# Ledger of designs, part 80: peptides against a protein of PDB entry 3ZOQ

Target 1, 223 residues: chain A of PDB entry 3ZOQ
Amino acid sequence: QLLQDSWWNQLKEEFEKPYYQELREMLKREYAEQTIYPDSRDIFNALHYTSYDDVKVVILGQDPYHGPGQAQGLSFSVKPGVKQPPSLKNIFLELQQDIGCSIPNHGSLVSWAKQGVLLLNTVLTVRRGQANSHKGKGWERLTDRIIDVLSERERPVIFILWGRHAQMKKERIDTSKHFIIESTHPSPFSARNGFFGSRPFSRANAYLEKMGEAPIDWCIKDL

## One batch from the design tools (peptide; made by RFdiffusion4, then SolubleMPNN)

Design b2_p17_4_s1 (from b2_p17_4, 8 letters changed)
Fold by OpenDDE base, seed 1:
Structure b2_p17_4_s1 (fold): chain B 223 residues (1-223), chain A 17 residues (1-17)
Amino acid sequence: as target 1 above (223 residues)
Amino acid sequence: SGSVDAADEKYLAEQAA
């Protein structure tokens, strides 16, 4: 898949490595024989919407939603017209309490992506109805590299790490240069243990302002 | 649970682990 020049410059060597070629061949078979999400054209949407140089904030997810029509290649995001998953609902609740945004009538986070919020899953594909079905197949190595090259970037990045899975990536981030916002996961199983009240959106914008950058307009308009 | 709830189970499971 074609990437923006800025990402291609950072990742081109990965695509030539055997692990990625094996992943690619696996994916070709999977998409041919199984129902795989997201659409193959949407796998790299996070990188399509947010160039390497334009990244201001990173929000890490696990893997795509595995229901029909849900995943759109952005962590936590669902296509318009799709019912908001529980974790996303909680994200919007925190958004409302944090900075006063209204709850949108859809679950698309594309507006964040277009402003420099990299909505990256660690695994970028999944079989229908089978969470983590593509775990350990090579995506993690690529997405680790994405984190690495961002960590190496001179211009600071803000990493929002919800839950243990995302927080495990902290070791790859130069915390002397980049900012990290951590809390429990927005999942209903954990949100009340720290996610609610964590105010990640205002905190992220505070860091951006300190850096002399434009803040993110986190509020999402209805469609 | 609905399809949306099922789709979010991976996040639920991650926190339950």
Scores: peptide ipSAE 0.043, ipTM 0.649, DockQ to the pose 0.151; fails the geometry check
Fold by OpenDDE base, seed 5:
Structure b2_p17_4_s1 (fold): chain B 223 residues (1-223), chain A 17 residues (1-17)
Amino acid sequence: as target 1 above (223 residues)
Amino acid sequence: SGSVDAADEKYLAEQAA
């Protein structure tokens, strides 16, 4: 997969490192011998839809959905026609309560990505039916570098960090330049402990407006 | 909001659904 020039300039040195070469070889075997999600052409969709320069907001996820037809290379997002997973349903509930958006009839967040919302998982592949099966195989080192180069960018970024896993990345973010929105995870197990009512969408837009940037249109149209 | 729960894992909830 070829990256946009803006991301290539930031990440090109990583792809020559041994850890990434080993990851690549592992993935070649996995995709050949196992059912792996997302499709190999969709692994870097987050970077394809949102260039390095266009990033306004980052939403961190863990790893892709592991069911058939679900993952599309964007955190929390599912392909059209796929039943919305529980965490995504809660995201849309908060979206409705926060800024009045209707609940969409699909779960694709591509419209956010196209507006500058980097929907990044820390691990970018998974085996069918085996959550976190590709954890610790090298993706985290690359995605840490993605966070690092965004942190080093002069133009501010808004990081939305839901839950412990995402919040562990806070140490890599220069909070003198960048804005962080934190809450519990949208998971049914934790959403009532702080995610609901956190209003991350209006808060993100308020910050963008203060920066003199266009806000995100978070409302998603039906397909 | 700044609270963190021990159950803040996506895959746990998604697998249970």
Scores: peptide ipSAE 0.042, ipTM 0.667, DockQ to the pose 0.105
Fold by OpenDDE base, seed 3:
Structure b2_p17_4_s1 (fold): chain B 223 residues (1-223), chain A 17 residues (1-17)
Amino acid sequence: as target 1 above (223 residues)
Amino acid sequence: SGSVDAADEKYLAEQAA
Protein backbone atom coordinates (compact mmCIF):
# COMPACT_ATOMS: atom_id res chain seq x y z
CA GLN B 1 0.00 0.00 0.00
CA LEU B 2 1.22 3.45 -0.91
CA LEU B 3 2.28 5.76 1.88
CA GLN B 4 2.66 9.49 1.96
CA ASP B 5 6.03 10.60 0.66
CA SER B 6 7.25 11.62 4.10
CA TRP B 7 6.63 8.18 5.57
CA TRP B 8 7.81 6.39 2.46
CA ASN B 9 11.14 8.15 2.70
CA GLN B 10 11.49 6.98 6.28
CA LEU B 11 10.25 3.41 5.88
CA LYS B 12 10.93 2.36 2.27
CA GLU B 13 13.98 0.34 3.31
CA GLU B 14 11.92 -1.67 5.78
CA PHE B 15 9.49 -2.81 3.13
CA GLU B 16 12.32 -4.38 1.18
CA LYS B 17 13.63 -6.38 4.13
CA PRO B 18 12.98 -10.11 4.44
CA TYR B 19 11.03 -9.79 7.68
CA TYR B 20 8.49 -7.53 6.06
CA GLN B 21 8.20 -9.68 2.98
CA GLU B 22 7.54 -12.64 5.23
CA LEU B 23 4.98 -10.60 7.12
CA ARG B 24 3.28 -9.66 3.87
CA GLU B 25 3.10 -13.27 2.77
CA MET B 26 1.70 -14.26 6.14
CA LEU B 27 -0.91 -11.53 5.91
CA LYS B 28 -1.91 -12.59 2.42
CA ARG B 29 -2.64 -16.06 3.75
CA GLU B 30 -4.39 -14.73 6.83
CA TYR B 31 -6.67 -12.38 4.93
CA ALA B 32 -7.50 -15.17 2.51
CA GLU B 33 -8.16 -17.87 5.10
CA GLN B 34 -9.34 -15.91 8.15
CA THR B 35 -11.31 -12.82 9.00
CA ILE B 36 -8.65 -10.23 9.72
CA TYR B 37 -9.07 -6.71 11.04
CA PRO B 38 -8.86 -4.00 10.07
CA ASP B 39 -9.74 -4.03 6.40
CA SER B 40 -6.51 -4.44 4.47
CA ARG B 41 -6.96 -0.97 3.01
CA ASP B 42 -7.03 0.49 6.52
CA ILE B 43 -3.92 -1.18 7.97
CA PHE B 44 -1.80 1.94 7.57
CA ASN B 45 -4.47 4.53 8.33
CA ALA B 46 -2.39 5.98 11.15
CA LEU B 47 0.32 6.83 8.64
CA HIS B 48 -2.20 7.95 6.04
CA TYR B 49 -3.86 10.48 8.32
CA THR B 50 -0.67 11.71 9.99
CA SER B 51 2.43 12.30 7.87
CA TYR B 52 5.89 11.87 9.29
CA ASP B 53 6.52 15.59 9.29
CA ASP B 54 3.13 16.42 10.77
CA VAL B 55 3.38 14.14 13.80
CA LYS B 56 2.98 16.17 16.97
CA VAL B 57 1.81 13.49 19.39
CA VAL B 58 2.08 9.70 19.41
CA ILE B 59 -0.37 7.50 21.28
CA LEU B 60 0.70 3.86 21.32
CA GLY B 61 -1.72 0.96 21.40
CA GLN B 62 -1.15 -2.77 21.35
CA ASP B 63 -3.15 -4.25 18.48
CA PRO B 64 -6.47 -3.61 16.71
CA TYR B 65 -9.89 -4.34 18.09
CA HIS B 66 -10.89 -7.81 16.98
CA GLY B 67 -14.66 -7.43 16.67
CA PRO B 68 -16.62 -6.85 13.47
CA GLY B 69 -16.57 -3.32 12.16
CA GLN B 70 -14.51 -1.93 15.04
CA ALA B 71 -10.92 -1.38 13.97
CA GLN B 72 -10.13 1.41 11.55
CA GLY B 73 -6.34 1.31 11.65
CA LEU B 74 -5.98 3.79 14.52
CA SER B 75 -5.10 2.91 18.10
CA PHE B 76 -8.08 3.02 20.49
CA SER B 77 -10.34 4.34 17.74
CA VAL B 78 -13.50 2.67 16.48
CA LYS B 79 -15.55 3.38 13.40
CA PRO B 80 -18.61 5.59 13.77
CA GLY B 81 -21.66 3.65 14.86
CA VAL B 82 -19.57 1.23 16.90
CA LYS B 83 -20.05 1.02 20.65
CA GLN B 84 -17.18 2.65 22.48
CA PRO B 85 -14.94 0.05 24.13
CA PRO B 86 -14.31 0.48 27.87
CA SER B 87 -10.81 1.90 27.51
CA LEU B 88 -12.02 4.44 24.99
CA LYS B 89 -14.85 5.46 27.28
CA ASN B 90 -12.29 6.08 30.00
CA ILE B 91 -10.17 8.10 27.60
CA PHE B 92 -13.15 10.33 26.96
CA LEU B 93 -13.89 10.59 30.67
CA GLU B 94 -10.35 11.80 31.28
CA LEU B 95 -10.66 14.15 28.32
CA GLN B 96 -13.77 15.66 29.86
CA GLN B 97 -12.19 16.05 33.28
CA ASP B 98 -8.92 17.32 31.86
CA ILE B 99 -10.08 20.00 29.44
CA GLY B 100 -13.86 19.99 29.56
CA CYS B 101 -14.69 18.23 26.31
CA SER B 102 -18.08 16.61 25.98
CA ILE B 103 -18.30 12.86 25.51
CA PRO B 104 -18.77 12.28 21.79
CA ASN B 105 -21.56 10.08 20.47
CA HIS B 106 -19.03 7.99 18.52
CA GLY B 107 -15.57 6.55 19.00
CA SER B 108 -13.67 7.77 15.96
CA LEU B 109 -10.41 9.53 16.72
CA VAL B 110 -9.79 10.50 13.10
CA SER B 111 -10.00 14.17 14.04
CA TRP B 112 -6.99 13.69 16.31
CA ALA B 113 -5.08 11.89 13.59
CA LYS B 114 -5.72 14.69 11.11
CA GLN B 115 -4.22 17.16 13.56
CA GLY B 116 -0.96 15.28 14.00
CA VAL B 117 -1.78 12.67 16.62
CA LEU B 118 -0.25 9.43 15.40
CA LEU B 119 -2.55 6.70 16.72
CA LEU B 120 -0.14 3.81 16.33
CA ASN B 121 -0.65 0.21 17.37
CA THR B 122 2.52 -1.84 17.73
CA VAL B 123 0.77 -4.68 15.90
CA LEU B 124 -1.39 -3.57 13.01
CA THR B 125 -3.60 -6.61 12.32
CA VAL B 126 -5.56 -9.19 14.28
CA ARG B 127 -7.72 -12.24 13.70
CA ARG B 128 -11.39 -11.90 14.48
CA GLY B 129 -11.99 -12.75 18.11
CA GLN B 130 -8.34 -13.51 18.81
CA ALA B 131 -6.61 -10.66 20.56
CA ASN B 132 -2.89 -10.39 19.89
CA SER B 133 -3.04 -13.24 17.36
CA HIS B 134 -0.54 -11.50 15.09
CA LYS B 135 1.93 -10.67 17.84
CA GLY B 136 5.52 -11.51 16.99
CA LYS B 137 4.93 -11.84 13.25
CA GLY B 138 6.92 -8.82 12.14
CA TRP B 139 4.75 -5.78 12.81
CA GLU B 140 6.70 -4.90 15.94
CA ARG B 141 9.88 -4.51 13.92
CA LEU B 142 8.21 -2.07 11.55
CA THR B 143 6.49 -0.10 14.28
CA ASP B 144 9.70 0.00 16.28
CA ARG B 145 11.27 1.59 13.22
CA ILE B 146 8.43 4.12 13.13
CA ILE B 147 9.22 5.04 16.72
CA ASP B 148 12.93 5.15 15.91
CA VAL B 149 12.62 7.51 12.96
CA LEU B 150 10.39 9.79 15.01
CA SER B 151 12.90 9.69 17.84
CA GLU B 152 15.62 10.66 15.38
CA ARG B 153 13.58 13.58 14.07
CA GLU B 154 14.89 16.98 15.07
CA ARG B 155 11.46 18.48 15.63
CA PRO B 156 10.26 17.22 19.02
CA VAL B 157 7.43 14.73 19.45
CA ILE B 158 5.19 14.09 22.43
CA PHE B 159 4.84 10.40 23.26
CA ILE B 160 1.86 9.39 25.35
CA LEU B 161 2.61 6.00 26.87
CA TRP B 162 -0.33 4.40 28.65
CA GLY B 163 0.46 1.16 30.42
CA ARG B 164 3.45 -1.14 30.59
CA HIS B 165 3.44 -2.31 26.98
CA ALA B 166 3.68 1.21 25.62
CA GLN B 167 6.15 2.26 28.28
CA MET B 168 8.52 -0.49 27.20
CA LYS B 169 9.10 1.56 24.07
CA LYS B 170 10.54 4.42 26.10
CA GLU B 171 14.02 2.99 25.64
CA ARG B 172 13.72 3.78 21.93
CA ILE B 173 12.86 7.42 22.52
CA ASP B 174 15.47 10.14 22.89
CA THR B 175 14.09 11.85 25.97
CA SER B 176 16.59 14.66 25.57
CA LYS B 177 14.58 15.81 22.55
CA HIS B 178 11.13 14.36 23.00
CA PHE B 179 8.51 14.70 25.69
CA ILE B 180 7.03 11.66 27.43
CA ILE B 181 3.67 11.49 29.16
CA GLU B 182 3.28 8.29 31.15
CA SER B 183 0.44 6.85 33.18
CA THR B 184 -1.39 3.62 33.79
CA HIS B 185 -3.53 2.27 30.99
CA PRO B 186 -7.07 3.62 30.46
CA SER B 187 -8.49 0.11 30.82
CA PRO B 188 -11.02 -0.39 33.60
CA PHE B 189 -8.46 -2.57 35.36
CA SER B 190 -5.89 0.18 35.72
CA ALA B 191 -7.49 3.55 34.98
CA ARG B 192 -8.17 4.37 38.62
CA ASN B 193 -4.55 3.64 39.50
CA GLY B 194 -3.18 6.65 37.68
CA PHE B 195 -4.77 7.23 34.28
CA PHE B 196 -7.64 9.25 35.67
CA GLY B 197 -6.28 12.60 36.69
CA SER B 198 -3.13 12.24 34.58
CA ARG B 199 -4.38 15.04 32.28
CA PRO B 200 -2.44 13.96 29.20
CA PHE B 201 -4.36 16.24 26.85
CA SER B 202 -3.70 19.52 28.61
CA ARG B 203 -0.12 18.49 29.29
CA ALA B 204 0.43 17.69 25.63
CA ASN B 205 -1.01 21.03 24.58
CA ALA B 206 1.08 22.88 27.14
CA TYR B 207 4.18 21.35 25.62
CA LEU B 208 3.06 22.14 22.08
CA GLU B 209 2.48 25.74 23.03
CA LYS B 210 5.91 25.91 24.63
CA MET B 211 7.32 24.71 21.32
CA GLY B 212 5.42 27.41 19.47
CA GLU B 213 3.12 24.91 17.81
CA ALA B 214 -0.63 24.92 17.54
CA PRO B 215 -2.31 22.87 20.24
CA ILE B 216 -4.46 19.87 19.44
CA ASP B 217 -8.19 20.37 19.45
CA TRP B 218 -8.90 17.25 21.44
CA CYS B 219 -12.63 17.82 21.61
CA ILE B 220 -14.50 15.56 19.23
CA LYS B 221 -17.69 16.71 17.57
CA ASP B 222 -20.72 14.51 17.40
CA LEU B 223 -21.64 12.90 14.11
CA SER A 1 -18.06 2.36 32.82
CA GLY A 2 -15.92 -0.25 34.52
CA SER A 3 -17.24 -3.12 32.45
CA VAL A 4 -15.14 -5.01 29.94
CA ASP A 5 -15.93 -6.50 26.57
CA ALA A 6 -14.02 -8.80 24.25
CA ALA A 7 -12.57 -5.94 22.25
CA ASP A 8 -10.90 -4.46 25.32
CA GLU A 9 -9.76 -7.73 26.89
CA LYS A 10 -6.21 -7.35 25.63
CA TYR A 11 -5.79 -4.11 27.51
CA LEU A 12 -6.99 -5.65 30.75
CA ALA A 13 -4.72 -8.62 30.27
CA GLU A 14 -1.77 -6.33 29.68
CA GLN A 15 -2.31 -4.52 32.95
CA ALA A 16 -2.95 -7.72 34.85
CA ALA A 17 0.41 -9.19 33.82
Scores: peptide ipSAE 0.040, ipTM 0.662, DockQ to the pose 0.145
Fold by OpenDDE base, seed 4:
Structure b2_p17_4_s1 (fold): chain B 223 residues (1-223), chain A 17 residues (1-17)
Amino acid sequence: as target 1 above (223 residues)
Amino acid sequence: SGSVDAADEKYLAEQAA
């Protein structure tokens, strides 16, 4: 896909590497032979909505939702009209408790992305009904590079790392420049072990203000 | 900061359901 200039400058070398060419060929076959999510035009939506230079916050997910009409190329986000998945519901519960936002009547996090919240999955595609089916096919190498180039950026970034999978990426982040917010995952299986009460939204805004940047308006309007 | 947990495997199970 065509990327914004700022991301292209950071990632162009990756797209020329054999691993990515192999990934691309694999994806061509997968999209032709299987039902793959998200839509191929939406794979890089996280990068489309949030340029390299505009990234303020990163929220890492694992891989896209694998149900019909759910994934929109943004971690944890679902298209309007789609039932909010359990983890997303818990995210909104924490948002409400943290900074008083109402629970929106939809699950789209596009408003966050437009404000500089990079909603990045480590794996960017999935087969219908088969969670993590595209793990180990090359996406992780690209998304690791995305984390790396953000870590190398002089302007600080806030990384919100929910759960072990995301937290494993901490070693790639220069904590002398960037800020980390860690907690358990918002999943119902883990949220009560630390996610609830972690107040990631107010904490992120506190860091942004300390950096002299505008805070994120985390509250999501109804559609 | 929070602790590392086994949420990822559980999350996958949640998503697979």
Scores: peptide ipSAE 0.037, ipTM 0.643, DockQ to the pose 0.099

Design b2_p17_4_s2 (from b2_p17_4, 9 letters changed)
Fold by OpenDDE base, seed 4:
Structure b2_p17_4_s2 (fold): chain B 223 residues (1-223), chain A 17 residues (1-17)
Amino acid sequence: as target 1 above (223 residues)
Amino acid sequence: SGSTEEKDKEYLAKLAE
């Protein structure tokens, strides 16, 4: 099966729906005819690293980085050895100011994912050099369902929503059960308008502690 | 019109040129 059991049980019906079959066929053509990121085997890395039941925090992105070797199937994350994109640099700056973590010498957020931070993009593929090239092709319906099934989960989730695009998903989240952390996007174009100083990492851990759960170790070790 | 993330990616694209 495509996904581990916990996610498969939540999403298996989606994969049989026409929209996803059409998406799948589109992706087959795209990967055959274009350079598409991430690697097809990495598309669902966010779900691979973080099971449905293990999700503690969700960080929403839009679509993958579209440069060579960057995207690894996790929102905002880049493979080791890849220059940190501006938004990611700002994320680490806020991390440093928020809870004192040093800025790592790489941009991989896999350690977060392994701790229960679902690093989910709303669109999971992109053509090289063409941001949003796979927008409106079906991914949004699947990722909306991912948000929905998390919202329906009894165990609370913390949703970190940076920027307007992510915040548009707030209407799908049952805020009577789940926690929302909102700010402007970490992009250099918006970070100084609210992202810096928003302290999402300490706030997320505060919510986790209130729920009696272990906090996230947000600090990332150098490689 | 576009999201800030889109703008960020546009910025990245410009840097890659």
Scores: peptide ipSAE 0.029, ipTM 0.656, DockQ to the pose 0.219
Fold by OpenDDE base, seed 5:
Order: sequence, then C-alpha cells, then structure tokens
Structure b2_p17_4_s2 (fold): chain B 223 residues (1-223), chain A 17 residues (1-17)
Amino acid sequence: as target 1 above (223 residues)
Amino acid sequence: SGSTEEKDKEYLAKLAE
C-alpha cells in the first residue's frame, strides 16, 4: 500500500484514476531529470504522521519549500538544521504571543503532526528554485479529495486557513460539522494585516476542548 | 545571490498572492 490503512481506505480509488496515473508518470520523469522536493519518500509525510482518524486540525499550505534540504513533506515545516523561513518565523512569533511558547531552535513541526495536526500542502512536490512548478498537474485533485473526505467525516475537524489560497477551500468544508479559523497568511507580506493577533493556536485548542478532545501541545521543544 | 532567503522570499511572495 502507498499509505497507511486509514488513508488508503479513503483515497485508494483516487490512485486508480487516470489523473493520478498521469501525475505519477510526470513525477517519475521530474525526479529523474531534475531536483524535486521533497525527497520522493517524503511526499506523503503529512498522511504518514497523521492518520485519517487521528486528524484534529488541518493547516493548509500551497506547495513545498523549493530550497535544498528544506521541505519534509509537511506544510510550513522544515527539516532540523534548516534555517526557519520567514513565514515559519512568524508562525512561531504568533505562537509565542498567543499561548506563550518559546521560539524553538529548529523548524520541524513533526510534533504537531504526531498529535493530529495534518500539515497538508495542496501541491505536494516542487522543482528546485521554482515555486508552484508542479501546480495544475494533478495534486490539487488529490488534496481536494483529502479535504472532502475529512469534511465528510462525522468527527469534527478544525481547519486553519491562512491566506486566500487556503481560504478558497472553504467551499469544500461542511461548516455545520467542522470549524474554520481564518486569517491572512503568515508571510511577511501579509502577516501584519491580520495573521498576527489571530491566535489560531489557542482558538484551535478551545474548539478541541468544546469537542471533548485533548488539546494540541503546540509548544515545540528544542533539539 | 542565490541565498536561501532570496529563494524563500520568492516562494513567500507567491504564497501571499
């Protein structure tokens, strides 16, 4: 199986469809001819770390970081030892102001993923140095399906939608069951227009508590 | 300059659109 059982049961039909087969063939060529991020083994890390049933929170990104050693298959996250990108720094600044967490000395959000935070990009691969180079190649159809099956889940999910791109997915989310937290993007170009002060972490935990679920420990320990 | 920050800036600019 390509994925763990819980996600496989939800997505197996997608992998049989022509669009995904074409995407797969494209990716084979891309990985063979160019430097593609993340490592092919890490493409589905978001789904590997957070099972379908364990999803509590979804944080949507656009596509992976396109610099060497950065992307690890989780939205906004970078591998340990990698300098924190500006958006991630702003995420940690908001985290500190929101709930008092210290700024970690690394940028890995794996600890969030392991607690049920699905760190999903809408496009899961990118060419080195070429942002959105794999946009419109089929990933969006798969990740839309991921959002759909989560929206259809009876157990509520919290969707954190930073920026216009992520917010375009609201139409796919059943707000009668699920919760939406929206703000501008953490990018330096938009963070001061609404992201800072939006307190998404405490708000997410407040929703989780209302649902009778354990809150997320958003604070990240140093490595 | 080809720095990581330069690449990140371009990436983040697109994210902010």
Scores: peptide ipSAE 0.021, ipTM 0.572, DockQ to the pose 0.120
Fold by OpenDDE base, seed 1:
Structure b2_p17_4_s2 (fold): chain B 223 residues (1-223), chain A 17 residues (1-17)
Amino acid sequence: as target 1 above (223 residues)
Amino acid sequence: SGSTEEKDKEYLAKLAE
């Protein structure tokens, strides 16, 4: 099967629907004829690293980085050895100011994913050099369903929504059960308008502690 | 007229040229 059991149980019906079949056919063509990111084996890395039941925090992104070697199937994350993109640099700056973590010498957020931070893009593939090139092709319907099934989960989730794109998903989240942390996007175009000083990491851990769960170790070790 | 993230990624695209 495509996904681990916990996610498969939640999403298996989606993969049988016409929209996903059309998406699959589109992707087959795109990967054959274009340079598409991430590697096809990494498309669902967010779900591979963080099971449905293990999700503690969700961080939403738009779509993958579209430069060579960057995307690894996790929102905002880049493969080791890749220069940290501006938004990611700002994320680490806020992390440092929020809870005192040192800025890592790489941009991989895999350690967050392994602790229950679902690093989900709303669109899971992109054509090289063309941001949002796979927008409106079916991914949004699947990732909306991912948000929905998490919202329906009895055990609370913390949603970190940076920027207007992510915040548009707030209507799908049952705020009677789940917690929302909102700010402007970490992009250089918006970070100084609210992202810096928003302290999403300590706030997320505060919610986790209220729920009696182990906090996230947000600090990332050098490689 | 995209999102701030989209604008940031457009910037990244220019860096990759």
Scores: peptide ipSAE 0.078, ipTM 0.749, DockQ to the pose 0.199
Fold by OpenDDE base, seed 2:
Structure b2_p17_4_s2 (fold): chain B 223 residues (1-223), chain A 17 residues (1-17)
Amino acid sequence: as target 1 above (223 residues)
Amino acid sequence: SGSTEEKDKEYLAKLAE
């Protein structure tokens, strides 16, 4: 099967629907004819690292980085050895100011994913150098379903929604059960308009502690 | 007009040129 059991039980019906079959065929052509990121085996890394039941926090991104060697199937995350993109740099600046973490010498957020932070993009693939090139091709329907099944989960989730694109998903989240942390996007174009000082990391941990759950160790060790 | 993330990616693309 495509996904681990916990996610498969929630999403298996989606993969048999026509929209996903069409998406799959499109992706086959794209990966054959274009340079597509991330690697095809890494598309579902967010779901691989963080099981359905283990999700504590969700951080939504738009689509993968479109430069060579950057995307690793996790929102905002880049492979080790890759220069940190501006938005990620700002995330680490806020992390440092919020809870005192050192800025790591790499940009991999895998350690967050392994602790229950679902690093989900709404679109999971992209053509090299062409942002949003796979927008509207079917990914959004699948990732909407991911948000839906998390919203339907009894165990509460914290959704961190940076920027307008992510915040458009609020209507799909049952705020009677789940918590929302909103701010402007960490992009240099918007970070100073609300992202800096929003303290999403300490706020997320505060919610987790109130729910009796272990907080996330947001600090990332150097490699 | 795109999202701020879209603008950020466009900026990154320009830097990569």
Scores: peptide ipSAE 0.073, ipTM 0.742, DockQ to the pose 0.214

Design b2_p17_4_s3 (from b2_p17_4, 8 letters changed)
Fold by OpenDDE base, seed 5:
Structure b2_p17_4_s3 (fold): chain B 223 residues (1-223), chain A 17 residues (1-17)
Amino acid sequence: as target 1 above (223 residues)
Amino acid sequence: SGSVDALDEKYLAEQAA
């Protein structure tokens, strides 16, 4: 079985559909003939670390980092030992200003994922050095379904939507049940236009507390 | 806040680093 039981129950029908079979065959060729990130065993790490029932917060990204050793199957996250990309540096700056966390000496967000933060990219693979190279190949249909089944869940979810790409998914979210935190993207191009000072971490925890759930420990320990 | 920037694309931002 590819996924945890809770996700399998929600997504099993998708894997039998022609679009996914075509995507799978494409990926087999790509991984055999090209350098593709992340490692094929890490593609679904977001779903592996955070079960369907355990999702508290969703942070949407576009596609994986396309440099060597960077992507680990989680949006915005990089493997330990990898230089923090500019957007991630800004995320940690906001984290420090928002709730006082120290800047970690690495860029791994696995500790968030283990607490119920679904770090989901809309496209889950990329060719080395070619950003967005797997756009429009079928991933978006699967990840749209992931958003849909979370939207249909009775227990509320908090969606953090940074930038236009993520915010385009807002129409798929039932705002009568779920909470949305929006700002500009943490990118150096847009962070000063609204991301800095948006305080998404304290705001997310405020919603969790109102729901009677444990807040996220957003502070990341050094490795 | 709810502001959106036309340059809010991760792949552009990370490539410019």
Scores: peptide ipSAE 0.028, ipTM 0.607, DockQ to the pose 0.104
Fold by OpenDDE base, seed 3:
Structure b2_p17_4_s3 (fold): chain B 223 residues (1-223), chain A 17 residues (1-17)
Amino acid sequence: as target 1 above (223 residues)
Amino acid sequence: SGSVDALDEKYLAEQAA
């Protein structure tokens, strides 16, 4: 798959490594023998929508939604026309309480991605109906490298880390240069324990303004 | 909405640990 030049320059060495070659071969088999999400052309959508140089904010997810027509290669995001998953609904509730945005009639976060919000899952594929089925197969090494090259970037990045899985990546982030926003996960199980009221959107924009950068328009228009 | 389904199972497991 063709990446933007900025990401290609950062990641080209990874694609030549044995682990990725093995991952690719595994994925070829999986896509041939199983129903795998997202569509193979959408696996790297997070990198397609948000170039390396344009990243302002990173929101880490775990792995793609495993239902039909849901995953579109962006963490937490679902294709238009797809029912909003519970965690995404809570994200929009916090968005509304934080900065007053209306709840959109769809779940696509593409507008965030186009503004520099890297919506990155740590694992980029999944079998239908089998959450985390591709965990430990090589994606984590690539996505760790994505975090690493962003951490090494001189221009600061804001990392929004919801839940323990995402927060485990904090050790890879140079906090002398980059900013971290942490809370519990937006999942209904944990949202009331810290996610609600965490105001990650206004806090992210506050950092961007301090950096002299344009804030994110987090409000999502209806389709 | 406070309801949970299979789509958030991995996140529930994460927070339960």
Scores: peptide ipSAE 0.033, ipTM 0.646, DockQ to the pose 0.160
Fold by OpenDDE base, seed 2:
Structure b2_p17_4_s3 (fold): chain B 223 residues (1-223), chain A 17 residues (1-17)
Amino acid sequence: as target 1 above (223 residues)
Amino acid sequence: SGSVDALDEKYLAEQAA
């Protein structure tokens, strides 16, 4: 099966639907004819690293980085050895200011994912050099379902929603059970309008502690 | 609002650059 059991049980019906079959066919063509990121084996890395039951925090992104060697199937995350994109740099600046973490010498957020931070993009693929090139092709319907099944889960989740695009998903989240942390996007164009100083990391951990769960170790070790 | 839209456009421009 495509996904681990916990996610498969939640999403298996989606993969049988026509929209996903159409998406799959589109992706087959795209990967054959174009350079598509991430690697096809990495498309679902967010779900691979963080099981349905292990999700503690969700951080929503839009779509993958579209440059060579960048995207690794996790929102905002880049493979080790590549330059940190501007938004990610700002994320680390806020992390440092929020809870005192050092700026890591790489941009991989895998350590977050392994602790229960679902790093989910709403669109999971992109054509090289063409941001949002796979928008409206079916990914959004699947990722909406991911949000829905998390919202329906009894165990609370913290949703970190940076920017308008992510915040549009708030209507799908049962705020009677789940927590939402909102701010402007970490992009250089918006970070000074609310992202900096929003302290999403300490706030997320505060919610986790209140629920009796282990906090996230947000600090990232150098490689 | 116009400000939110402008921010979105700038973000998209950043991603496209």
Scores: peptide ipSAE 0.034, ipTM 0.632, DockQ to the pose 0.104
Fold by OpenDDE base, seed 1:
Structure b2_p17_4_s3 (fold): chain B 223 residues (1-223), chain A 17 residues (1-17)
Amino acid sequence: as target 1 above (223 residues)
Amino acid sequence: SGSVDALDEKYLAEQAA
């Protein structure tokens, strides 16, 4: 099976649907004919690192970074050795101001994923140099289902929704049961309009503590 | 297709770098 058991049980029906079969065929052509990111083995890394049952926090992104060696299947995250993109730099700046973490010397958020932070893009692939090139091809339907099954989960989840794109998914979340943390996007174009000072990391941990769960260690060690 | 608008905030940030 494609995914670990906990996610497979939630999503297996989606993979049998025509839309996903068409998406898969499209992706096969794309990966064969063009440079597509992330590596095909890394497309579902968010689900690989964070099981359905282990999700504590969700951070939604748009689509993968479209530059060489950047995307690793986790929203906002870049592979070690890759220059931190501007939005990620701002995330780390807010992290530092919020809870005192040092700015890491890399951009990998794998340590968050391993602790239950689902770093989910709404679209999971992209052509080199062409942002949103795989928008509207079927990924959104699958990732909407991911949000839906998390919303349906009895154990509460914290959704961190940065920017308008992510916030549009709020309608799919049962806010009577789950917690929402909203602000402007960490992009340099919007961060000063609300992202900075929003303190999403301490707020998320406060919710986790109220839920009786272990908080996230948001601080990232240097490599 | 690609887009550069208010909904493509990450891409805008990347292009500005």
Scores: peptide ipSAE 0.034, ipTM 0.655, DockQ to the pose 0.220

